# Designs tried in a protein design run: peptides against a protein of PDB entry 1Y74. Part 1

No score or structure here was measured in a lab: all are predicted.

Target 1, 57 residues: chain A of PDB entry 1Y74
Amino acid sequence: LGLERDVSRAVELLERLQRSGELPPQKLQALQRVLQSRFCSAIREVYEQLYDTLDIT
Below, numbering starts at 1 at the first letter of every chain, in headers, positions and changes, except where a header shows other numbers.
Peptide ipSAE is a variant of ipSAE made for these designs: the mean of its two directions, with the distance scale d0 fixed at 1.0 Angstrom where the peptide's residues are scored. Compare it only between designs on the same protein; published cut-offs may not carry over.
The geometry check fails a fold that doesn't show the stated peptide or that is severely misdrawn somewhere.

## One batch from the design tools (peptide; made by RFdiffusion4, then SolubleMPNN)

Design b1_p8_8_s2
Fold by OpenDDE base, seed 2:
Structure b1_p8_8_s2 (fold): chain B 57 residues (1-57), chain A 8 residues (1-8)
Amino acid sequence: as target 1 above (57 residues)
Amino acid sequence: LLEEILSL
């Protein structure tokens, strides 16, 4: 599953955007916190487990 | 914003 990779890429992009200073960092940082939260990781884990079990193509 | 994201 590419979901973990896609989340990691999204976090990387958010970190770059925050460092560029071109945008107000507050909302970017908030989104990064959500993506790195225990809640988001738990939902991802459940999704990945269900995907592996059901083998939905 | 989208162009900036795509350019990173």
Scores: peptide ipSAE 0.035, ipTM 0.615, DockQ to the pose 0.194
Fold by OpenDDE base, seed 3:
Structure b1_p8_8_s2 (fold): chain B 57 residues (1-57), chain A 8 residues (1-8)
Amino acid sequence: as target 1 above (57 residues)
Amino acid sequence: LLEEILSL
């Protein structure tokens, strides 16, 4: 949930930046697409699963 | 807004 929330917050901030028009939206939108991609989600899921199972600390 | 992103 922590990493998922951080990624969701990053996406929210990117959406706000795109709507403000202060920066060219194309690169921000590309980054948003990467963060919302199945690839990024799969990496996050594997990461979270590994830490849930291996966190002995 | 950029400062908010960098604060993550």
Scores: peptide ipSAE 0.038, ipTM 0.642, DockQ to the pose 0.163
Fold by OpenDDE base, seed 4:
Formats: sequence, structure tokens, C-alpha cells
Structure b1_p8_8_s2 (fold): chain B 57 residues (1-57), chain A 8 residues (1-8)
Amino acid sequence: as target 1 above (57 residues)
Amino acid sequence: LLEEILSL
């Protein structure tokens, strides 16, 4: 699964948006912190491990 | 906003 890559790309985009100064940085930074949190990482790992095992389609 | 995101 590419979820780790997609989350990493989302964080990169958030960092660029913060540096541009076109948007208030506080909410962007808060979202970045959530995406990089241990909680989100743990959920991602569980999802990636179970994705091919469970028939959820 | 979408144009900004796509231009990064």
C-alpha cells in the first residue's frame, strides 16, 4: 500500500503551504502534527497490515 | 486553493 508515501507527500505539501505565507499557518501546522502523530501512524500500520487480509470491498 | 496546491 502507498499510504505511507501519500501521507509523506501530504506533509510535504503542508510544509510548502506554510512557507508560502498565503494562508494562516496555524491550522496547516496543526494538521501536519496530526498526520505525523503516533496515533495516525498506528492506525495506518493496522490498516496496511489488514488491508489484503480482510474482504471489505 | 486547489490551484495553489497543484502549483507546489
Scores: peptide ipSAE 0.033, ipTM 0.606, DockQ to the pose 0.116
Fold by OpenDDE base, seed 5:
Structure b1_p8_8_s2 (fold): chain B 57 residues (1-57), chain A 8 residues (1-8)
Amino acid sequence: as target 1 above (57 residues)
Amino acid sequence: LLEEILSL
């Protein structure tokens, strides 16, 4: 599944945005924390399991 | 904004 890769890419982009200084970093950092949270990881794992089990697109 | 993000 591409979800793990997509989340990792999103985090990478958020880190670049934070370093660029073009945007206020606080909300970007908060979003990064959410994406890297145990909650999001757990939801991703559940999604991947359900996807494999149900074969839903 | 998206294009700017992708260009970083």
Scores: peptide ipSAE 0.034, ipTM 0.613, DockQ to the pose 0.123

Design b1_p8_8_s3
Fold by OpenDDE base, seed 3:
Structure b1_p8_8_s3 (fold): chain B 57 residues (1-57), chain A 8 residues (1-8)
Amino acid sequence: as target 1 above (57 residues)
Amino acid sequence: LLEEIRSL
């Protein structure tokens, strides 16, 4: 699924935003940590498995 | 950057 790619892209954008200094970095960093967490990865895996099984479009 | 975020 494109979800892994989208999460990776989201993380990349968060890193760029943190480096730009346009926004306070703390909340952006916290979101990045969540997206890169084992918890998020586990949820993504479950979602992908269910998506494939249920043939959701 | 904001436009790139919207294009996800």
Scores: peptide ipSAE 0.062, ipTM 0.703, DockQ to the pose 0.135
Fold by OpenDDE base, seed 1:
Structure b1_p8_8_s3 (fold): chain B 57 residues (1-57), chain A 8 residues (1-8)
Amino acid sequence: as target 1 above (57 residues)
Amino acid sequence: LLEEIRSL
């Protein structure tokens, strides 16, 4: 779904920011870890299932 | 890069 793609894009951008050195990397890395966590993935999966089932706008 | 971030 679009959400998975957007999360993947966000992670990609965070990785680029970390490599650029424009910002302290620690907080960016922490955010990346959250977005790639099993917890976040589980929440996303539940959201996608509910969205598909209930067609919530 | 910042423009790409805003476009999410």
Scores: peptide ipSAE 0.064, ipTM 0.704, DockQ to the pose 0.132
Fold by OpenDDE base, seed 2:
Structure b1_p8_8_s3 (fold): chain B 57 residues (1-57), chain A 8 residues (1-8)
Amino acid sequence: as target 1 above (57 residues)
Amino acid sequence: LLEEIRSL
């Protein structure tokens, strides 16, 4: 699904930003942890289940 | 990097 791809891309970009040193890394790392959390994965799982069931375009 | 972020 597009959501999983977009979350993965967001995490990749956050990792690049953290390595660049252009910004304080703490908030970027915190956001990355949220995006990779059990909470976000559970939401994504529910979304994917509903998407498959309802065939949302 | 900012342009890549906007592409999400």
Scores: peptide ipSAE 0.062, ipTM 0.704, DockQ to the pose 0.141
Fold by OpenDDE base, seed 5:
Structure b1_p8_8_s3 (fold): chain B 57 residues (1-57), chain A 8 residues (1-8)
Amino acid sequence: as target 1 above (57 residues)
Amino acid sequence: LLEEIRSL
């Protein structure tokens, strides 16, 4: 399970996109905020806790 | 950059 790593990588890529200026940054920044939100982190934590028990994959 | 996004 690598959700934390994948989220971190997604954030890194969003930061690069924002710095490139090739796209309007506002929606990218909003998505980054969602991925770094307490809500997203809490959902990830719940998922990780359930993952081993339920073998979701 | 797009390829890096796809490879996430």
Scores: peptide ipSAE 0.061, ipTM 0.703, DockQ to the pose 0.133

## One batch from the design tools (peptide; made by RFdiffusion4, then SolubleMPNN)

Design b2_p18_5_s1
Fold by OpenDDE base, seed 4:
Structure b2_p18_5_s1 (fold): chain B 57 residues (1-57), chain A 18 residues (1-18)
Amino acid sequence: as target 1 above (57 residues)
Amino acid sequence: DVIQRALEEVRRLEEEAR
């Protein structure tokens, strides 16, 4: 499961969108803060562990 | 058992994030 990589890629894309100025940056920055939060990281880790244990293919 | 422990950890983190 590559969820850590997918979250990191989502953050990179959000940072690029904020620099382009094509969209209001406040909502993009708020989403980035959520994705980089300790809470989101802990939930991701629990999800990855459960996914590996349950062998959800 | 593993799922219940994970749900308890999620609940703890949600309470700490309030």
Scores: peptide ipSAE 0.031, ipTM 0.555, DockQ to the pose 0.033
Fold by OpenDDE base, seed 3:
Structure b2_p18_5_s1 (fold): chain B 57 residues (1-57), chain A 18 residues (1-18)
Amino acid sequence: as target 1 above (57 residues)
Amino acid sequence: DVIQRALEEVRRLEEEAR
């Protein structure tokens, strides 16, 4: 699972969007804070472990 | 623009997830 890489890429895109000023930054910043939270990282790690152990396909 | 590049990347991730 490339979820760590995909989350890192999503954060990079959110940072670029905030710097461009093309969109209201408040909601983008809130989403970035959620994606970078310890809670979201812990959920991702649990999901990756479960996906590797359980055939969730 | 930055929005178009973000949407193109989201589309790439959606295609890779299928």
Scores: peptide ipSAE 0.021, ipTM 0.460, DockQ to the pose 0.069
Fold by OpenDDE base, seed 2:
Structure b2_p18_5_s1 (fold): chain B 57 residues (1-57), chain A 18 residues (1-18)
Amino acid sequence: as target 1 above (57 residues)
Amino acid sequence: DVIQRALEEVRRLEEEAR
């Protein structure tokens, strides 16, 4: 599934976009905070466990 | 069993977030 890697890559891209100044950083920073939250990480872990068990194709 | 464990984990996280 690789969701941890994909989330980490999404955060890296959000940080680059914030540094470029091409977009208002506030919404990008808010999204980054959500993706890095303990809640989001724990929901990801639950989802990965369910996905691996149920073999949702 | 796995679905119940997942629901229990979600419930724990919701309680910790309050």
Scores: peptide ipSAE 0.033, ipTM 0.563, DockQ to the pose 0.030
Fold by OpenDDE base, seed 1:
Structure b2_p18_5_s1 (fold): chain B 57 residues (1-57), chain A 18 residues (1-18)
Amino acid sequence: as target 1 above (57 residues)
Amino acid sequence: DVIQRALEEVRRLEEEAR
């Protein structure tokens, strides 16, 4: 499961959007903080463990 | 068992986030 890579790519895209100035940066920065939070990382880890165990295609 | 442990971990994280 590539969720760690997808989250890292989402953060990179959010940083680019913040630099473009097309959108208010505060909401994008808040979303970035959520995606990089310990809580989000722990939920991702739990999900990856369940996915690997259940082999959900 | 694995699902139960995962739900317990989610619950712990939700309690810590309050």
Scores: peptide ipSAE 0.032, ipTM 0.563, DockQ to the pose 0.032

## One batch from the design tools (peptide; made by RFdiffusion4, then SolubleMPNN)

Design b2_p22_8_s3
Fold by OpenDDE base, seed 1:
Structure b2_p22_8_s3 (fold): chain B 57 residues (1-57), chain A 22 residues (1-22)
Amino acid sequence: as target 1 above (57 residues)
Amino acid sequence: SFLEALQRALEELEEWLRQVEE
């Protein structure tokens, strides 16, 4: 699918941006927490289930 | 700048995600 990998990559990039100090770390950290939240995980799971069922390619 | 544009995009995304989560 790639959504799980894309979210993981996004979190990784946010961590790098936080360490660089070039952007406000608090908001980046907040976004990172949202991407790692149960809500995003649940939505991703539902999306992946529908993707497999409906064969969206 | 690119960093400023990236910051704005991330802030907009964060706000959108927060609205959807609520």
Scores: peptide ipSAE 0.029, ipTM 0.522, DockQ to the pose 0.052
Fold by OpenDDE base, seed 5:
Formats: C-alpha cells, sequence, structure tokens
Structure b2_p22_8_s3 (fold): chain B 57 residues (1-57), chain A 22 residues (1-22)
C-alpha cells in the first residue's frame, strides 16, 4: 500500500530539506519525528487493514 | 517566498498532527 511509502518519502524529503539549510531544521525534524511516531504508525496500520479488507488498490 | 510559504505550511501541518496525536 501507498501510505507507508508516502510517509517514508515524506521523511526522506524532510531530511533533504534539513540538510539544505534553507529552512529551520528544528521544526522540520519535529515534523519528521511526528511522522515516525507510534501514533502515525498505528493510524497507518488501521488504514492498511481497512484497505486490505476492502481490497482497494 | 515559496520557502517561507512551505515553512508556514509545515508548521500548520505539525500543529494539526500534534493536536491529533495528543
Amino acid sequence: as target 1 above (57 residues)
Amino acid sequence: SFLEALQRALEELEEWLRQVEE
């Protein structure tokens, strides 16, 4: 499914933005941590279970 | 600028996610 991939891509993009130095890295890192949190993981799991059950591609 | 707008958008997103997480 796409959600896990999308979150991973978002984290990657945030890391690139941090390294570019064009934006304050602290808030980008904070957002990255939110995306990697247990909360987001739990939501992703529920989402994946629902779409697996409904067979949505 | 685009970077400033992006920063603001990320801040709003972070706040939204924090509210949902907490």
Scores: peptide ipSAE 0.028, ipTM 0.527, DockQ to the pose 0.051
Fold by OpenDDE base, seed 3:
Structure b2_p22_8_s3 (fold): chain B 57 residues (1-57), chain A 22 residues (1-22)
Amino acid sequence: as target 1 above (57 residues)
Amino acid sequence: SFLEALQRALEELEEWLRQVEE
């Protein structure tokens, strides 16, 4: 699936946006923390497992 | 501007993710 890679790329982009300083960094940081949270990791793992098992398209 | 639009999109995404976490 590559969801882990996509999430990692999203986090990278958020870091760049924060460094630019053209957007309020706090909200971007909050979103980044959510994407890096144990919750998101858990639901991603469950989704990937279900996708592999049930062949969800 | 593009950055303002991006900010709005990210805010909507954050709200969506928060709702899913709840």
Scores: peptide ipSAE 0.029, ipTM 0.524, DockQ to the pose 0.053
Fold by OpenDDE base, seed 2:
Structure b2_p22_8_s3 (fold): chain B 57 residues (1-57), chain A 22 residues (1-22)
Amino acid sequence: as target 1 above (57 residues)
Amino acid sequence: SFLEALQRALEELEEWLRQVEE
């Protein structure tokens, strides 16, 4: 279990990619916003709760 | 190139996430 950490890292990497200017920033920003959205957060929370409850190891 | 491949991958991921959110 480490989805929260992975999402946070993904957001960080997207920020770095945007600052580098080597890729079109608009789509990167769109993806970043999705990852930071309440929807994504809610899904992550449900997933983590189910993972803990059902012990899906 | 790596950057082009990464861009394509991110575009596909964005589209997938958008579809799920909708």
Scores: peptide ipSAE 0.029, ipTM 0.527, DockQ to the pose 0.053

## One batch from the design tools (peptide; made by RFdiffusion4, then SolubleMPNN)

Design b2_p23_3_s1
Fold by OpenDDE base, seed 3:
Structure b2_p23_3_s1 (fold): chain B 57 residues (1-57), chain A 23 residues (1-23)
Amino acid sequence: as target 1 above (57 residues)
Amino acid sequence: LEQKVREFQRALEEVRRLEEELR
Protein backbone atom coordinates (compact mmCIF):
# COMPACT_ATOMS: atom_id res chain seq x y z
CA LEU B 1 0.00 0.00 0.00
CA GLY B 2 1.31 3.47 -0.92
CA LEU B 3 -0.41 5.18 2.04
CA GLU B 4 2.65 5.10 4.33
CA ARG B 5 4.80 6.48 1.48
CA ASP B 6 2.20 9.16 0.64
CA VAL B 7 1.95 10.24 4.31
CA SER B 8 5.77 10.31 4.54
CA ARG B 9 5.89 12.42 1.34
CA ALA B 10 3.24 14.81 2.72
CA VAL B 11 5.32 15.21 5.92
CA GLU B 12 8.48 15.88 3.84
CA LEU B 13 6.63 18.54 1.79
CA LEU B 14 5.35 20.18 5.01
CA GLU B 15 8.94 20.27 6.38
CA ARG B 16 10.12 21.95 3.14
CA LEU B 17 7.28 24.51 3.32
CA GLN B 18 8.16 25.27 6.97
CA ARG B 19 11.82 25.86 5.98
CA SER B 20 10.90 28.16 3.04
CA GLY B 21 9.18 30.61 5.43
CA GLU B 22 6.54 31.43 2.76
CA LEU B 23 3.73 30.21 5.05
CA PRO B 24 3.11 30.49 8.82
CA PRO B 25 5.08 27.48 10.15
CA GLN B 26 2.79 26.82 13.16
CA LYS B 27 -0.18 25.52 11.12
CA LEU B 28 2.12 23.44 8.89
CA GLN B 29 3.79 21.97 11.98
CA ALA B 30 0.39 21.17 13.55
CA LEU B 31 -0.67 19.36 10.34
CA GLN B 32 2.65 17.48 10.31
CA ARG B 33 2.04 16.40 13.93
CA VAL B 34 -1.46 15.15 12.99
CA LEU B 35 -0.02 13.09 10.10
CA GLN B 36 2.69 11.67 12.41
CA SER B 37 0.23 11.04 15.27
CA ARG B 38 -0.45 7.60 16.74
CA PHE B 39 -4.07 8.09 15.62
CA CYS B 40 -3.08 8.53 11.97
CA SER B 41 -0.73 5.51 12.26
CA ALA B 42 -3.49 3.40 13.86
CA ILE B 43 -5.99 4.33 11.11
CA ARG B 44 -3.33 3.46 8.51
CA GLU B 45 -2.65 0.07 10.15
CA VAL B 46 -6.39 -0.75 10.29
CA TYR B 47 -6.78 0.27 6.64
CA GLU B 48 -3.76 -1.85 5.62
CA GLN B 49 -5.11 -4.86 7.57
CA LEU B 50 -8.55 -4.51 5.95
CA TYR B 51 -6.96 -4.09 2.52
CA ASP B 52 -4.81 -7.21 3.01
CA THR B 53 -7.86 -9.16 4.26
CA LEU B 54 -10.22 -8.04 1.48
CA ASP B 55 -7.59 -8.40 -1.30
CA ILE B 56 -8.80 -5.18 -2.91
CA THR B 57 -6.99 -5.03 -6.24
CA LEU A 1 -7.95 -4.70 23.55
CA GLU A 2 -8.51 -2.24 26.45
CA GLN A 3 -4.91 -0.95 26.14
CA LYS A 4 -5.41 -0.23 22.40
CA VAL A 5 -8.70 1.58 23.18
CA ARG A 6 -6.93 3.77 25.79
CA GLU A 7 -4.08 4.52 23.35
CA PHE A 8 -6.62 5.40 20.64
CA GLN A 9 -8.56 7.70 23.02
CA ARG A 10 -5.32 9.53 23.98
CA ALA A 11 -4.37 9.85 20.31
CA LEU A 12 -7.86 11.28 19.51
CA GLU A 13 -7.47 13.87 22.28
CA GLU A 14 -4.05 14.85 20.86
CA VAL A 15 -5.46 15.15 17.30
CA ARG A 16 -8.36 17.33 18.58
CA ARG A 17 -5.87 19.71 20.26
CA LEU A 18 -3.85 19.91 17.03
CA GLU A 19 -7.05 20.55 15.00
CA GLU A 20 -7.80 23.48 17.33
CA GLU A 21 -4.26 24.86 16.65
CA LEU A 22 -4.99 24.58 12.86
CA ARG A 23 -8.08 26.89 13.11
Scores: peptide ipSAE 0.040, ipTM 0.524, DockQ to the pose 0.069
Fold by OpenDDE base, seed 1:
Structure b2_p23_3_s1 (fold): chain B 57 residues (1-57), chain A 23 residues (1-23)
Amino acid sequence: as target 1 above (57 residues)
Amino acid sequence: LEQKVREFQRALEEVRRLEEELR
């Protein structure tokens, strides 16, 4: 199960893009906030529980 | 239970606001 790692990597990449100044930071920061939201974390936890129950290889 | 439902509703309202900022 890699979802937590993939979300953490997406946040890291968004932080790099914000620091480069190549793109307007506002939309990147809004996306980062969505990925770090309590709602996104709760959906991740439900997904992880279902994954563990279904043993999807 | 009711406290967790209220916390989830607040988190959903925050996500909706951030989705509007992404448009």
Scores: peptide ipSAE 0.037, ipTM 0.518, DockQ to the pose 0.066
Fold by OpenDDE base, seed 2:
Structure b2_p23_3_s1 (fold): chain B 57 residues (1-57), chain A 23 residues (1-23)
Amino acid sequence: as target 1 above (57 residues)
Amino acid sequence: LEQKVREFQRALEEVRRLEEELR
């Protein structure tokens, strides 16, 4: 499942963008918190369960 | 099940708060 890796990569990119100062760091930090939230983890768990159940290639 | 629903509701409230901070 690529979703966990893609979320982890998105968080890493957001950390780099926060350090560059090119974008408002507060909005990037809030987005990072959303991606690291229990909600995002719960959506991921449901997606993984559906993927395993539906055998979506 | 009910515990996971309560955890999901709390996580939705946290996301809503963070979405308000993103505006």
Scores: peptide ipSAE 0.040, ipTM 0.525, DockQ to the pose 0.069
Fold by OpenDDE base, seed 5:
Structure b2_p23_3_s1 (fold): chain B 57 residues (1-57), chain A 23 residues (1-23)
Amino acid sequence: as target 1 above (57 residues)
Amino acid sequence: LEQKVREFQRALEEVRRLEEELR
């Protein structure tokens, strides 16, 4: 689904920003951990179930 | 069910700690 790809892309962008050193890497790493958390995975699972049920275009 | 609820609660506690680091 689009959400998994978008989250994966957001993580990749955060890793690039951490390597550039333009922004505080600790805050970017904390955001990356949030996006990779079991909580975000559970939200994604609920979203996928709702998407499959509602056939939202 | 109870195991998934406990795992979700632990994940919420982890997210809350990370939100405090983002402040």
Scores: peptide ipSAE 0.039, ipTM 0.520, DockQ to the pose 0.068

## One batch from the design tools (peptide; made by RFdiffusion4, then SolubleMPNN)

Design b2_p24_2_s1 (from b2_p24_2, 12 letters changed)
Fold by OpenDDE base, seed 4:
Structure b2_p24_2_s1 (fold): chain B 57 residues (1-57), chain A 24 residues (1-24)
Amino acid sequence: as target 1 above (57 residues)
Amino acid sequence: AAREAAERRREEEALRLLEEELAA
């Protein structure tokens, strides 16, 4: 399980998309802020605990 | 028991943060 790494990669890609100007940056920046929020981190931790408990992989 | 208590605390924190985001 590498959810933290995947979220970090998603943030990096969002930053690149914002700099390219191909897409409106406002929604991308909002999504980036959500992914870096304390709320998202807390949800990620709960998900990781659930994943470890269920051991679906 | 300690692991289970830690999991409950994380869930409760996530729910509180969700409630705050929904109220804002």
Scores: peptide ipSAE 0.032, ipTM 0.532, DockQ to the pose 0.018
Fold by OpenDDE base, seed 1:
Structure b2_p24_2_s1 (fold): chain B 57 residues (1-57), chain A 24 residues (1-24)
Amino acid sequence: as target 1 above (57 residues)
Amino acid sequence: AAREAAERRREEEALRLLEEELAA
């Protein structure tokens, strides 16, 4: 799983979208905060551990 | 046993953080 890298890339893209002004920045900032939250990080960690344990191909 | 205990602690932490997010 490359979830950490994918989340980091998503945050980068959200930052670019905010700077471009093509979309209202407030909702993009809220989504960015969720992706960077301690909760999201903890859930991702549990998910990655479960994935490794179950050996899902 | 040590790995299982570590996984359980991570799950418990995630649940506590979920409760905090729901209460906010």
Scores: peptide ipSAE 0.033, ipTM 0.533, DockQ to the pose 0.018
Fold by OpenDDE base, seed 5:
Structure b2_p24_2_s1 (fold): chain B 57 residues (1-57), chain A 24 residues (1-24)
Amino acid sequence: as target 1 above (57 residues)
Amino acid sequence: AAREAAERRREEEALRLLEEELAA
């Protein structure tokens, strides 16, 4: 599953947006923290597990 | 059975973490 890679890419993009200063950094930083949180990792793990189990393709 | 039990434990952990984040 590319989900881990996609999340990593999303975090990278958020870091770039924060550095650019084009947007208020507070919400971007909060979103980055969420995406890197243990909670998000646990949800991703569950999702990947279910995907592996339910994917009949 | 072991895989299914492991999946349930991961779900329970995720729910616990969600509850902690929402309560903070």
Scores: peptide ipSAE 0.035, ipTM 0.541, DockQ to the pose 0.019
Fold by OpenDDE base, seed 2:
Structure b2_p24_2_s1 (fold): chain B 57 residues (1-57), chain A 24 residues (1-24)
Amino acid sequence: as target 1 above (57 residues)
Amino acid sequence: AAREAAERRREEEALRLLEEELAA
């Protein structure tokens, strides 16, 4: 799984979108905060361990 | 058994963090 990498890429894209001003920056910033939250990291860890247990890449 | 117990603890922690986020 590459969830950590995908989340990092999503955060990068959100930062670029905020700078472009094409979309409302407040909601994009809120989404960025969620993706960088301890909650999101904990959920990601559970998913990663689930896939490890099931031997799925 | 030890790994399964650790996984359950992580799930419980994730649920607790979700509850905190919903309460904020």
Scores: peptide ipSAE 0.041, ipTM 0.545, DockQ to the pose 0.019

Design b2_p24_7_s3
Fold by OpenDDE base, seed 4:
Structure b2_p24_7_s3 (fold): chain B 57 residues (1-57), chain A 24 residues (1-24)
Amino acid sequence: as target 1 above (57 residues)
Amino acid sequence: DERRRREEEAERLLEELRERLERV
């Protein structure tokens, strides 16, 4: 689904940003951990189930 | 020149990150 792809891409972008050294890594790493958390995964699952049920294009 | 290129790359990555997070 689009959401899973966007979350996965956001995690990749955060890894690239951390490696660039241009930004304080702690906040980027914290956001990455949130996006990879069981909480974020559960919210994504609820969203995906609703999207599939509503057949919203 | 090299520092500016790294800053500009980080800005592009941040913009894409924002656009991805706004779609969530």
Scores: peptide ipSAE 0.407, ipTM 0.851, DockQ to the pose 0.245
Fold by OpenDDE base, seed 1:
Structure b2_p24_7_s3 (fold): chain B 57 residues (1-57), chain A 24 residues (1-24)
Amino acid sequence: as target 1 above (57 residues)
Amino acid sequence: DERRRREEEAERLLEELRERLERV
């Protein structure tokens, strides 16, 4: 789904930014951990289920 | 020149990250 793709791409971008060394890694790692959290995964699953139920493309 | 290229790459990655997070 679009949301899963955007979250996965955001995690990849955060990994590239951390490896560049141009930015302090702590805030990037914190955001990456939030996006990979069980909480964000559960909210994504609820969102996906609502769109599937409403037949919204 | 090499430092500037790394800064410009980080700026492009940050802009794509911002655009992806705004769609969530």
Scores: peptide ipSAE 0.418, ipTM 0.855, DockQ to the pose 0.243
Fold by OpenDDE base, seed 5:
Structure b2_p24_7_s3 (fold): chain B 57 residues (1-57), chain A 24 residues (1-24)
Amino acid sequence: as target 1 above (57 residues)
Amino acid sequence: DERRRREEEAERLLEELRERLERV
């Protein structure tokens, strides 16, 4: 689904930004941990279930 | 020149990150 792709890409971008060294890595890592959290995963699962139920093309 | 290229790459990555997060 689009949300899973956008979250996965956001995590990849945060990893690239951390490796660049141009930004303080701690805040980027904190955001990455939030996006990979069980909470965000549960919200994504609810969104996916609603999307499947609503038959949004 | 190398520092500028790294800054410009980080700016592009940040912009794409913002656009992706706004879609969530």
Scores: peptide ipSAE 0.413, ipTM 0.854, DockQ to the pose 0.242
Fold by OpenDDE base, seed 3:
Structure b2_p24_7_s3 (fold): chain B 57 residues (1-57), chain A 24 residues (1-24)
Amino acid sequence: as target 1 above (57 residues)
Amino acid sequence: DERRRREEEAERLLEELRERLERV
């Protein structure tokens, strides 16, 4: 499923960006928290279930 | 030179982040 992979990669990229020190970490950390939130996870699960039901890769 | 390499790495990471977020 593309969405789970893209969200997981986005979280990893945000961790790397925070560690680089080239950008203010607060906004990056806020976005990371949104992507890891129960809300974002629930939306992802709904999308994944719909894609599985529709046989969409 | 080291500063430029870190800036170029951050730019590559930002571009990949943008491309991943555009798929959501």
Scores: peptide ipSAE 0.421, ipTM 0.856, DockQ to the pose 0.234

## One batch from the design tools (peptide; made by RFdiffusion4, then SolubleMPNN)

Design b2_p25_8_s2
Fold by OpenDDE base, seed 2:
Structure b2_p25_8_s2 (fold): chain B 57 residues (1-57), chain A 25 residues (1-25)
Amino acid sequence: as target 1 above (57 residues)
Amino acid sequence: SLLEQIRAFERQLEEIRELLREAER
């Protein structure tokens, strides 16, 4: 699904940026935590549960 | 609506992805 793909891709990009050292690591880690948080998981769960009903594309 | 909020979040994630891709270049 789109949301899962977007979150996964964002995490991958943050990991690459962290390895490059071009950005402050503490801020990158904070973003990584947010994207892998219960908040994002909860939104994804709701999104997936309603996907067929709402015909989200 | 909830659907609009979900779509808005997806757009925000895409904007973040674009910024991150630009930062890698």
Scores: peptide ipSAE 0.061, ipTM 0.525, DockQ to the pose 0.287
Fold by OpenDDE base, seed 5:
Structure b2_p25_8_s2 (fold): chain B 57 residues (1-57), chain A 25 residues (1-25)
Amino acid sequence: as target 1 above (57 residues)
Amino acid sequence: SLLEQIRAFERQLEEIRELLREAER
């Protein structure tokens, strides 16, 4: 699923950026929390259901 | 409200995109 893959990729990239020390850690952590939040998960679930219903590849 | 949460999320996504663009420079 597009959104799920995009979110997962974003989390991965933020983790790599955090390890590199290139960016302010507090801001990175805040963004990571957003992507891993219940709200983000709920939105992902809606998209998953839509894809299941509409059979979108 | 839900709308406010969506708007806040959209802003946060934009910040993520900006950070990723900066990291790629």
Scores: peptide ipSAE 0.061, ipTM 0.534, DockQ to the pose 0.478
Fold by OpenDDE base, seed 1:
Order: sequence, then C-alpha cells, then structure tokens
Structure b2_p25_8_s2 (fold): chain B 57 residues (1-57), chain A 25 residues (1-25)
Amino acid sequence: as target 1 above (57 residues)
Amino acid sequence: SLLEQIRAFERQLEEIRELLREAER
C-alpha cells in the first residue's frame, strides 16, 4: 500500500544518507528507528485496515 | 499518554522531512 511504500522508501533514503557519512550517525539512526517503530507499524496497520474495508485501490 | 506519543511522532516525522529536504539541495 501507499503508506508502506512511503515508509520503505524513506528508510532506504536514510540508509543511503547513513552510508554517505555526511550526517551524524546517531541522529540518523534515531530517525530510522522512528520509521521502523512499533508505533509507526500500528498506524500503518490502521490505514491498511481502512483501505481494505473501503476497497480503495 | 497516547496524545504525547502522537505529538512526539509528528515531531520526529518533521525532522525526517527536514533532513530529506536538506539532502536534496
């Protein structure tokens, strides 16, 4: 779904930034953890359930 | 509280957006 794709893309971009070494690694890792957190996953699940219920393509 | 968690998440998302905008420049 859209949110899943957006989160996955954001994680990928942050990983690239981390590999570049241009940014403080601790700050970047914290941001990566936000996107992969249980809270973020729970929100994604809610959106997925709504789209499934409404049959939104 | 749940409200505090939501507010914290919103702040963190804004930090990510700012970081990505800076990287694109």
Scores: peptide ipSAE 0.058, ipTM 0.528, DockQ to the pose 0.440
Fold by OpenDDE base, seed 3:
Structure b2_p25_8_s2 (fold): chain B 57 residues (1-57), chain A 25 residues (1-25)
Amino acid sequence: as target 1 above (57 residues)
Amino acid sequence: SLLEQIRAFERQLEEIRELLREAER
């Protein structure tokens, strides 16, 4: 699904930026925590359930 | 609606991905 893909891609990009050392690592780590938070996971779950129920294509 | 909010969030994530790609270059 689009949301799961977008979150995963964002996490991957943040990891790459952390390895490069070009940006403040603490800020990047904070963003990673937000994207991997229970809130984002819950939204993803709701998103998937809506697609299953409403047959959104 | 909740669906509209989710779609808005997806668009925001795409924007963030673009910014991160630009910063990595």
Scores: peptide ipSAE 0.061, ipTM 0.528, DockQ to the pose 0.293

